# Peptides against a protein of PDB entry 7AE7: the designs that were tried, part 164

Target 1, 321 residues: chain A of PDB entry 7AE7
Amino acid sequence: KVYKDLREFLEVLEQEGQLIRVKEEVNPEPDIAAAGRAAANLGKNQPAVFFEKIKGYKYSVVTNVHGSWQNHALMLGLDKNTSTKDQFYELNRRWDKFPVPPNVVKREAAPCKENVIDKDINLFEILPLYRINEQDGGFYISKASVVTADPEYPDDFNKLNVGTYRIQVKDRDRVGIQALAMHDIAVQLEKAEAENKPLPIAITIGNNPLVTFMASTPVGYNQNEYEFVGALQDGVPMDIVKSDLYDHLYVPAGSEVVLEGHIIPRVRTVEGPFGEFPGSYSGARLQCEVKIDRITHRTNPIFENLYLGIPWTEIDYLMAL

## One batch from the design tools (peptide; made by RFdiffusion4, then SolubleMPNN)

Design b2_p20_8_s1 (from b2_p20_8, 9 letters changed)
Fold by OpenDDE base, seed 3:
Structure b2_p20_8_s1 (fold): chain B 321 residues (1-321), chain A 20 residues (1-20)
Amino acid sequence: as target 1 above (321 residues)
Amino acid sequence: SLEELIEEQRRRNEKIRKES
């Protein structure tokens, strides 16, 4: 089984009893986090939690998509009861198929292009933003696949980076991003900032689960995460589409939301705190700032966000594989 | 500002809770 987008995966999760649908209207705080914790208390079979209605917002939220070994098995198109050992075996077998180049689809064929916002950008109109943890300093987008390129080699597809970074909402059209020195994005940003130029960026939300997995998996600077997605799909290419603002950036064709913009060169603003682990917070620090210049999104976009509750966080599963 | 956005969201949620 190969998934084109998040929605196809959520359908399978629901069919397999690995998704709880919350149909009643909830408050963004504290209900989303509380329901996530309640789901985590179900033990090893932690389902995804899909919130259909959120007070004060138009669209839905899903959390804990990667939050169990069953969900990981299903992500690989395996039986939900596949052992962790067999999941690792299959993952390693498929890894050797790298590279599997993606298909570049036309704009009209890409679901992420169904709607466009290019003026009066307000992230709160598109994303049901909430504090993930009680003591968070703001609203976070914690499960985005962030696309950047090498500004010196923008046409080198092998240097196109898809990574996961901590992103705090700073304004209606601005986010803070944690670009650590160990991340490929930091290398690319350094090159842009050396010339005092903006770094083009696409922040993609609600993707094919293997895109999210690969964005959270370190690979070489000259290796493209999309080509690994194709490998992990057992040789089936994934679909990507050119970004609207930049010819050299490609995003998953099925993304729920794409935030296109740029990292402002040589600007650092306060970001945090954020509860990265239960009961533990990363303090406030000076981080990069992104201006959002354009949004594309699917009709009725689903905001996929990370669950960070106890006992196991979703990131624990993403890093375990 | 971030603080204004947080406060705006809190006010929105409080209003919704009072109307519910």
Scores: peptide ipSAE 0.029, ipTM 0.650, DockQ to the pose 0.113
Fold by OpenDDE base, seed 5:
Structure b2_p20_8_s1 (fold): chain B 321 residues (1-321), chain A 20 residues (1-20)
Amino acid sequence: as target 1 above (321 residues)
Amino acid sequence: SLEELIEEQRRRNEKIRKES
């Protein structure tokens, strides 16, 4: 099975008994985190948790999508009971199919383009934002696939980077992003900042699970993550679409939400802490800031966010390669 | 201070959430 978007994957998770629907209205805090922890206590077969109704918000949240070996097997289109060994074998077999170029679809064929917001941007109207931990310095978008390009070679598709970064909501139309020197985005940002230019960025939320997986998997600077997604789909290309603001940025066609904007050059603001102990600020640092200039989203967008709680956490599965 | 900046950001986000 190959998935075009998050929704197709969630349907399969539900059919396979790997998704719990919370139909009752919950408080963003602490209920989302608490319910995630409760689901994790059900054993090793941790399901995704889908919150249909969140007090004060219009849209839904899903967490722990990658939070088990069963979910990981299903992501690969395998039987949910496929052994870890066999999953890795299959992953390695498919990895050798790289590159599998994506299909570029027309704008009108891309579900992520169903709705557009280009003025009076407010992230809180689109995303049910909550603190994952009580100690967090703010609300985090922790499972986004962030798209950037090399500003010196914007038309080189091989240098298009799709990565996962810690993103803190700073304002209605601003987010902080943790771009460390070891990240490919930092190389691209350095080039832009040398000329005091903004770095174009697309922050994509709620994707095909293999996109999220590859965004969390380090690859070479001259390797495109979308071409690995096609490889991991056993040679089936994924669908991408051109961003609205930038000709050289492509986003997953099925993204639930796409935040298009730019990293402000040579600006650093306080970001964090995230997941620290009460009264600890060791995780807070000066980080880059992104201005959101345009949002595209599916109707009734699902906010996919990372589950953080008791081990094994979702991050453990995303980093297991 | 760093603590003041963190708390200011927290308060700002809470205000925005309530107004949204």
Scores: peptide ipSAE 0.313, ipTM 0.849, DockQ to the pose 0.705
Fold by OpenDDE base, seed 4:
Structure b2_p20_8_s1 (fold): chain B 321 residues (1-321), chain A 20 residues (1-20)
Amino acid sequence: as target 1 above (321 residues)
Amino acid sequence: SLEELIEEQRRRNEKIRKES
């Protein structure tokens, strides 16, 4: 099984008994986190949790999409009860198929382009934002696949980077991004900032589960994560589409929400704290800031966000292989 | 202070959320 988007994966999770649908209206805080913790207490077979109605918001949230070995098996199109050993074997087998170039689809064929917001941008109108942990310094987008390119080689598709970074909401149209020196985005940002230029960026939310997986998996600077997604789909190319603002940035065609903008050069603002682990917070740091200039989104977009809680965190499974 | 900056972030986010 290959998934074009998050929705196809959620459908399979639900069919396989790996998704809990919360139909009653919940409060963003603390109910989302509380329900995630309750789901985690069900044991090792942790389901995704889909919240249909969130007080004060129009759209839905899903958490813990990658939060179990069963969900990980299903992501690979395997039986949900496939052993971790066999999952690892299959992952490695498919990895060797790299590169599998993606299909570039027309704008009209990309679900992420169904709606456009290019004025009066307000992230809270599109994303049901909440504090994941009670003591978080703000609202976080913790499971986005962030697309950037090398500003010296914008047309080199091999240098297109898709990564996962901690993103704190700073304003209606601004987010802080944690770009660590070890990440490819930091190399690209350094080049842009050397010339005091903005770095083009697309922050994509609610993707094909293999995109999210690969965005969380380190690869070489000259290796494109989308070409690994195709490999992990056992040779089936994924679909990508050009961003609206930038010809050189490509986003997953099926993204629920795409935030297009730029990293503001040579600006650093305080970001954090964030509860990355139960009972522990990463300190606040001066981090980069992104101005959001355009949003494209699917109708009734689903906000996929990371579950962090006890006893297990979703990141434990995303980074386990 | 860093603590004041963190609290300012919280206030800003809460304000934005309430106004949305």
Scores: peptide ipSAE 0.349, ipTM 0.875, DockQ to the pose 0.796
Fold by OpenDDE base, seed 2:
Structure b2_p20_8_s1 (fold): chain B 321 residues (1-321), chain A 20 residues (1-20)
Amino acid sequence: as target 1 above (321 residues)
Amino acid sequence: SLEELIEEQRRRNEKIRKES
């Protein structure tokens, strides 16, 4: 089984009993986090939690999509009861199929292009933002696949980076992003900042689960995460589409929301704190700031966000591979 | 201070959310 988008995966999760649908209206705080913790207490087979209605918002939230070995097996198109050993075996087998180049689809064929916002941008109108932890310094987008390119080699598809970074909402059209020196985005940003130029960026939310998985998996600087997604799909290419603002950036065709913009060169603003781990807060730091210039989104976009709970976080499953 | 800036940003974010 190959998934074109998050929605196809959520359908399978629901069919397999690995998704809880909350149909009643919830408060963004504390209900989303509380429900996630409650789901985590169900044991080793932690389901995704889909919130259909969030008070004060128009759209839905899903959390804990990758929050169990069962969900991971299903992501690979395997039986949900596939052993961890067999999952790793299959992952490794498919990894050797790299590279599997993606299909570039036309704009009109990409679901992420169904709606466009290019003026009066307000992230709160598109994303039902909430604090994951009570002490968080703001609202976080914690499960985005962030697309950037090498400013020196923008047309080198092998240097196109798709990564996961901590993103704090800073304003209606601004986010802070944590670009650590060990991440490929930091290399690309350094090149842009050396010339005092903006770094083009596309922040994609609600993707094919293998895109999210690969965005959280370190690969070589000259390796494209989309080509690994195709490998992990057992040789089936994924679909990508050109960004609206940049000819050299490609986003997953099925993304729920795409935030297109730029990292402002040589600007650092306060980001954090964020409760990355249960009982642990990362301190506030000066981090990069992104201006959002354009949003494209599917009709009724689903905000996929990270679940953080005790004893196991969704990060534990994403990083375990 | 950094702490004051954090709290200011938090208040700003809450205001933005409520106005949306």
Scores: peptide ipSAE 0.022, ipTM 0.630, DockQ to the pose 0.715

Design b2_p20_8_s2 (from b2_p20_8, 13 letters changed)
Fold by OpenDDE base, seed 5:
Structure b2_p20_8_s2 (fold): chain B 321 residues (1-321), chain A 20 residues (1-20)
Amino acid sequence: as target 1 above (321 residues)
Amino acid sequence: SLADLIQEQLARNEAIKAAS
């Protein structure tokens, strides 16, 4: 099984008993985090948790999408009871299929383009933002696939980077992003900042689970994560679409939300703290700031966010590979 | 500020609670 988008995956998770649907209205805090922790306590077969109604918000949240070996097996289109060993074997087998170039679809064929917001941008109207941890310094978008390109080689598709970075909401149309020196985005940002230019960025939320997986998986600077997604889909290309603002940025066609904007050159603002690990807060640091200039989104967008609870967390499963 | 955004959201949550 190959998934076009998050929704197809969530459907399979639900069919396989790997998704809990919370239909009752919940408070964004502390209920989402509390329910996530409760789901994590269900043992090794941790389901995704889908919150249909968030008080004060219009749209839904899903967490713990990658939060178990069963969910991971299903992501690979395998039986949910596939052993970890066999999952790794299959991952390795498929990895060797790299590169599998994505399909570039037309704008009208991309679900992420169903709705456009290009003025009066307010992230709180689109994303049910909440503190993941009680002591977090703000609201985080923790499971986004962030798309950037090499500003010296913007048309080199092999240098298109899709990565996962810590993103704190700073304003209605601004986010902080942690671009560490070890990340490919930092290389690209350095080049842009050397010329005092903005770095074009697309922050994509609610993707095909293999996109999220690959965005969290380190690859070579000259390797495109989308081409690995195609490999992990056993040779089936994924669908991407050109961003609205930038000809050289491509986003997953099925993204629930796409935040298009730019990293402001040579600006650093306080970001954090964030509870990256249970009982461990990363301190506040000066981080890059992104201005959001355009949003595209699916109708009734699902905010996929990371579950950070008692180990094993989603990050543990995403990093265990 | 981030604090203002949090407060605005809390206020929205309270308003919804009061309406419900």
Scores: peptide ipSAE 0.022, ipTM 0.540, DockQ to the pose 0.107
Fold by OpenDDE base, seed 1:
Structure b2_p20_8_s2 (fold): chain B 321 residues (1-321), chain A 20 residues (1-20)
Amino acid sequence: as target 1 above (321 residues)
Amino acid sequence: SLADLIQEQLARNEAIKAAS
């Protein structure tokens, strides 16, 4: 089975008993994190947790989407009881199908384009933001697939990067992003900053689970993550759409929310602390700042965010394969 | 069920909030 978007995957998770729906209104803090911890305590067969109603917010949150081997098997379109060994075997088999170029769909056909916000941007109106860990220095978007390109080769699709980075909300229309030197985004940013130019960026939230998986999987600088998604879909291309602001950036057609903007050149602001692991906080650091210039989103967007519970965490499953 | 555990945890959180 191939999924077009997060919603199709969540539907399968629910059918397979791998999604719990919380229908009662919850407080963003501490209830979301507490419920995530409760889910993690179920051992190896951890379900996703979908919060339908969050006090003070309009939209929903889902956590722990990749939080088990069963969920991982289902992501690959396999039986949920497929052994880890067989999942690895199938992943490797499909990996050899690279590259599988994506389909570029028309704007009108892309669900991520259903709604547009281009003025008076307020991230809190679109995303039910909460502290993931009690001691976090702010609100984090921890499961976004961030799209950037090489500013010297904007038309080279092979240099289009889709990666996962720690993102702290800084203001209504600003986020901090952790671009480490080892990340492809850091190479691209360095080129932009050398000329004191903004780096175009699209931060995509709530994607096809294989997009999220590939965004968390290191690939070569000249390899496109979308072409791996097609490979992992056993040769079925994924659907992408051109960003609204930039001709050279393509986003998943089915994204729940797309934050389009730019990294401000040569600006660094305090970011953190963030609890990367239970009881372990990375210190506050100076990080890059992104100005959000445009938002596109699906109607009733689902905020997919990372669960950072007791190991095995969702991160562990995303990095294990 | 996990749903029950979540509800129980939410109820505990409300009780803590009401007591504070």
Scores: peptide ipSAE 0.024, ipTM 0.493, DockQ to the pose 0.032
Fold by OpenDDE base, seed 4:
Structure b2_p20_8_s2 (fold): chain B 321 residues (1-321), chain A 20 residues (1-20)
Amino acid sequence: as target 1 above (321 residues)
Amino acid sequence: SLADLIQEQLARNEAIKAAS
């Protein structure tokens, strides 16, 4: 089984008993985090949790999508009871199929292009934002696949980076992004900032699960994560579409939300704290800021966000493979 | 309200800036 988008994966999770649907209206805080913790306590077979109604928001949240070995098996299109060993074997087998180039689809064929917001941008109208941890300094987008390119080689598809970074909402149309020196985005940003130029960026939310997985998986600087997604789909190309603002940036065609904008050059503002691990908060740091210039989104977009409860967390599963 | 959430977020950001 190959998934075109998050929705197809969520359907399979639900069919396989790996998704809990919360139909009652919840408060964004503390109910989302509390329900996530409650679901995590159900044992090793932690389901995704889908919140249909969130007080004060129009749209839904899903969390813990990658939060179990069963979910990882299903992500690979395997039986949910596939052993961890067999999952690793299959992952490695498919990894050797790299590269599998993506299909570039037309704009009209891309679900992420169903709706456009290009003025009066307000992230809170699109994303049901909440504090993941009680002591978080703000609202975080923790499971986005962030697309950037090398500004020196913008047309080199092999240098297109799709990564996962900590993103704090700073304003209606601004986010802080943690671009550490070890991240490929930091290399690209350094080049842009050397010339005092903005770095084009697309922050994609709610992707097919293998995009999210690969965005969280370190690859070589000259390797494109989308080509690994195709490999992990056992040779089936994924679908990408050109961003609206930038010819050289491509986003997953099925993304629930795409935030297009730029990293503001040579600007650093306070970001954090964030509870990356239970009982461990990364301190406040000076981080980059992204201006959001355009949003495209599916109708009734689903906000996929990370669950950071008691270990094992989604991060542990994403890093374990 | 949505506006209240935005204001709360902004207030937290300012508090963090002041503490840094």
Scores: peptide ipSAE 0.007, ipTM 0.423, DockQ to the pose 0.071
Fold by OpenDDE base, seed 2:
Structure b2_p20_8_s2 (fold): chain B 321 residues (1-321), chain A 20 residues (1-20)
Amino acid sequence: as target 1 above (321 residues)
Amino acid sequence: SLADLIQEQLARNEAIKAAS
């Protein structure tokens, strides 16, 4: 089975008993994190947790989407009881199908384009933001697939990067992003900053689970993550659409939310602390700042965010493969 | 059920908040 978007995957997770739906209104803090911890305590078969109603917000949150081997098997379109060995075998078999070029769909065919916000941007109106950990220095978007291009070769699709980075909300229309030197985004940012130019960026939230998986998987600088998604879909291309602000940036057609903007050149602001692991916080650091210039989103967008409660955490499953 | 466990935990959280 191939999934077009997060919603199709969540439907399968629910059918397979790998998603819990919380129908009662919850407080953003501490209820979301606490429910995630409660789900983690269920052992190896950790379900996704879908919060339908969040006090003070309009939209829903889902956590722990990749938080078990069963969820990972289902992501690959396998039986939920497929062994980790067989999942690895199938992953490797499909990996050899790279590259599988994505389909570029028209704007009118892309669900991520259903709604547009181009003025008075307020992230809190679109995303039910909460502190993931009690001691976090702010609200984090921890499971976004961030799209950037090489500013020297913007039309080279092979240099289009889709990565996962730690993102802290700084203001209604600003986020901090952790771009480490080892990340492809840092190479692209360095080129832009050398010329004192903004780096175009699209922060995509709530994607096809294989997009999220590939965004967390290191690939070569000249390899496009979308072409790996097609490979992992056993040769079925994924659907992408051109961003609204930038002709050279493509986003998943099915993204729940797309934050389009730019990294401000040569600006660094305090980011953190963030609890990357239970009981472990990375210190506050100076990080890049992104200005959000436009939002596109699906009707009733789902905020997919990372669960970092108790080991095994969702990140452990995303990084274990 | 897992849903019941989550609801129980949410209820505990509300009780903690109310007591703090």
Scores: peptide ipSAE 0.017, ipTM 0.440, DockQ to the pose 0.032; fails the geometry check

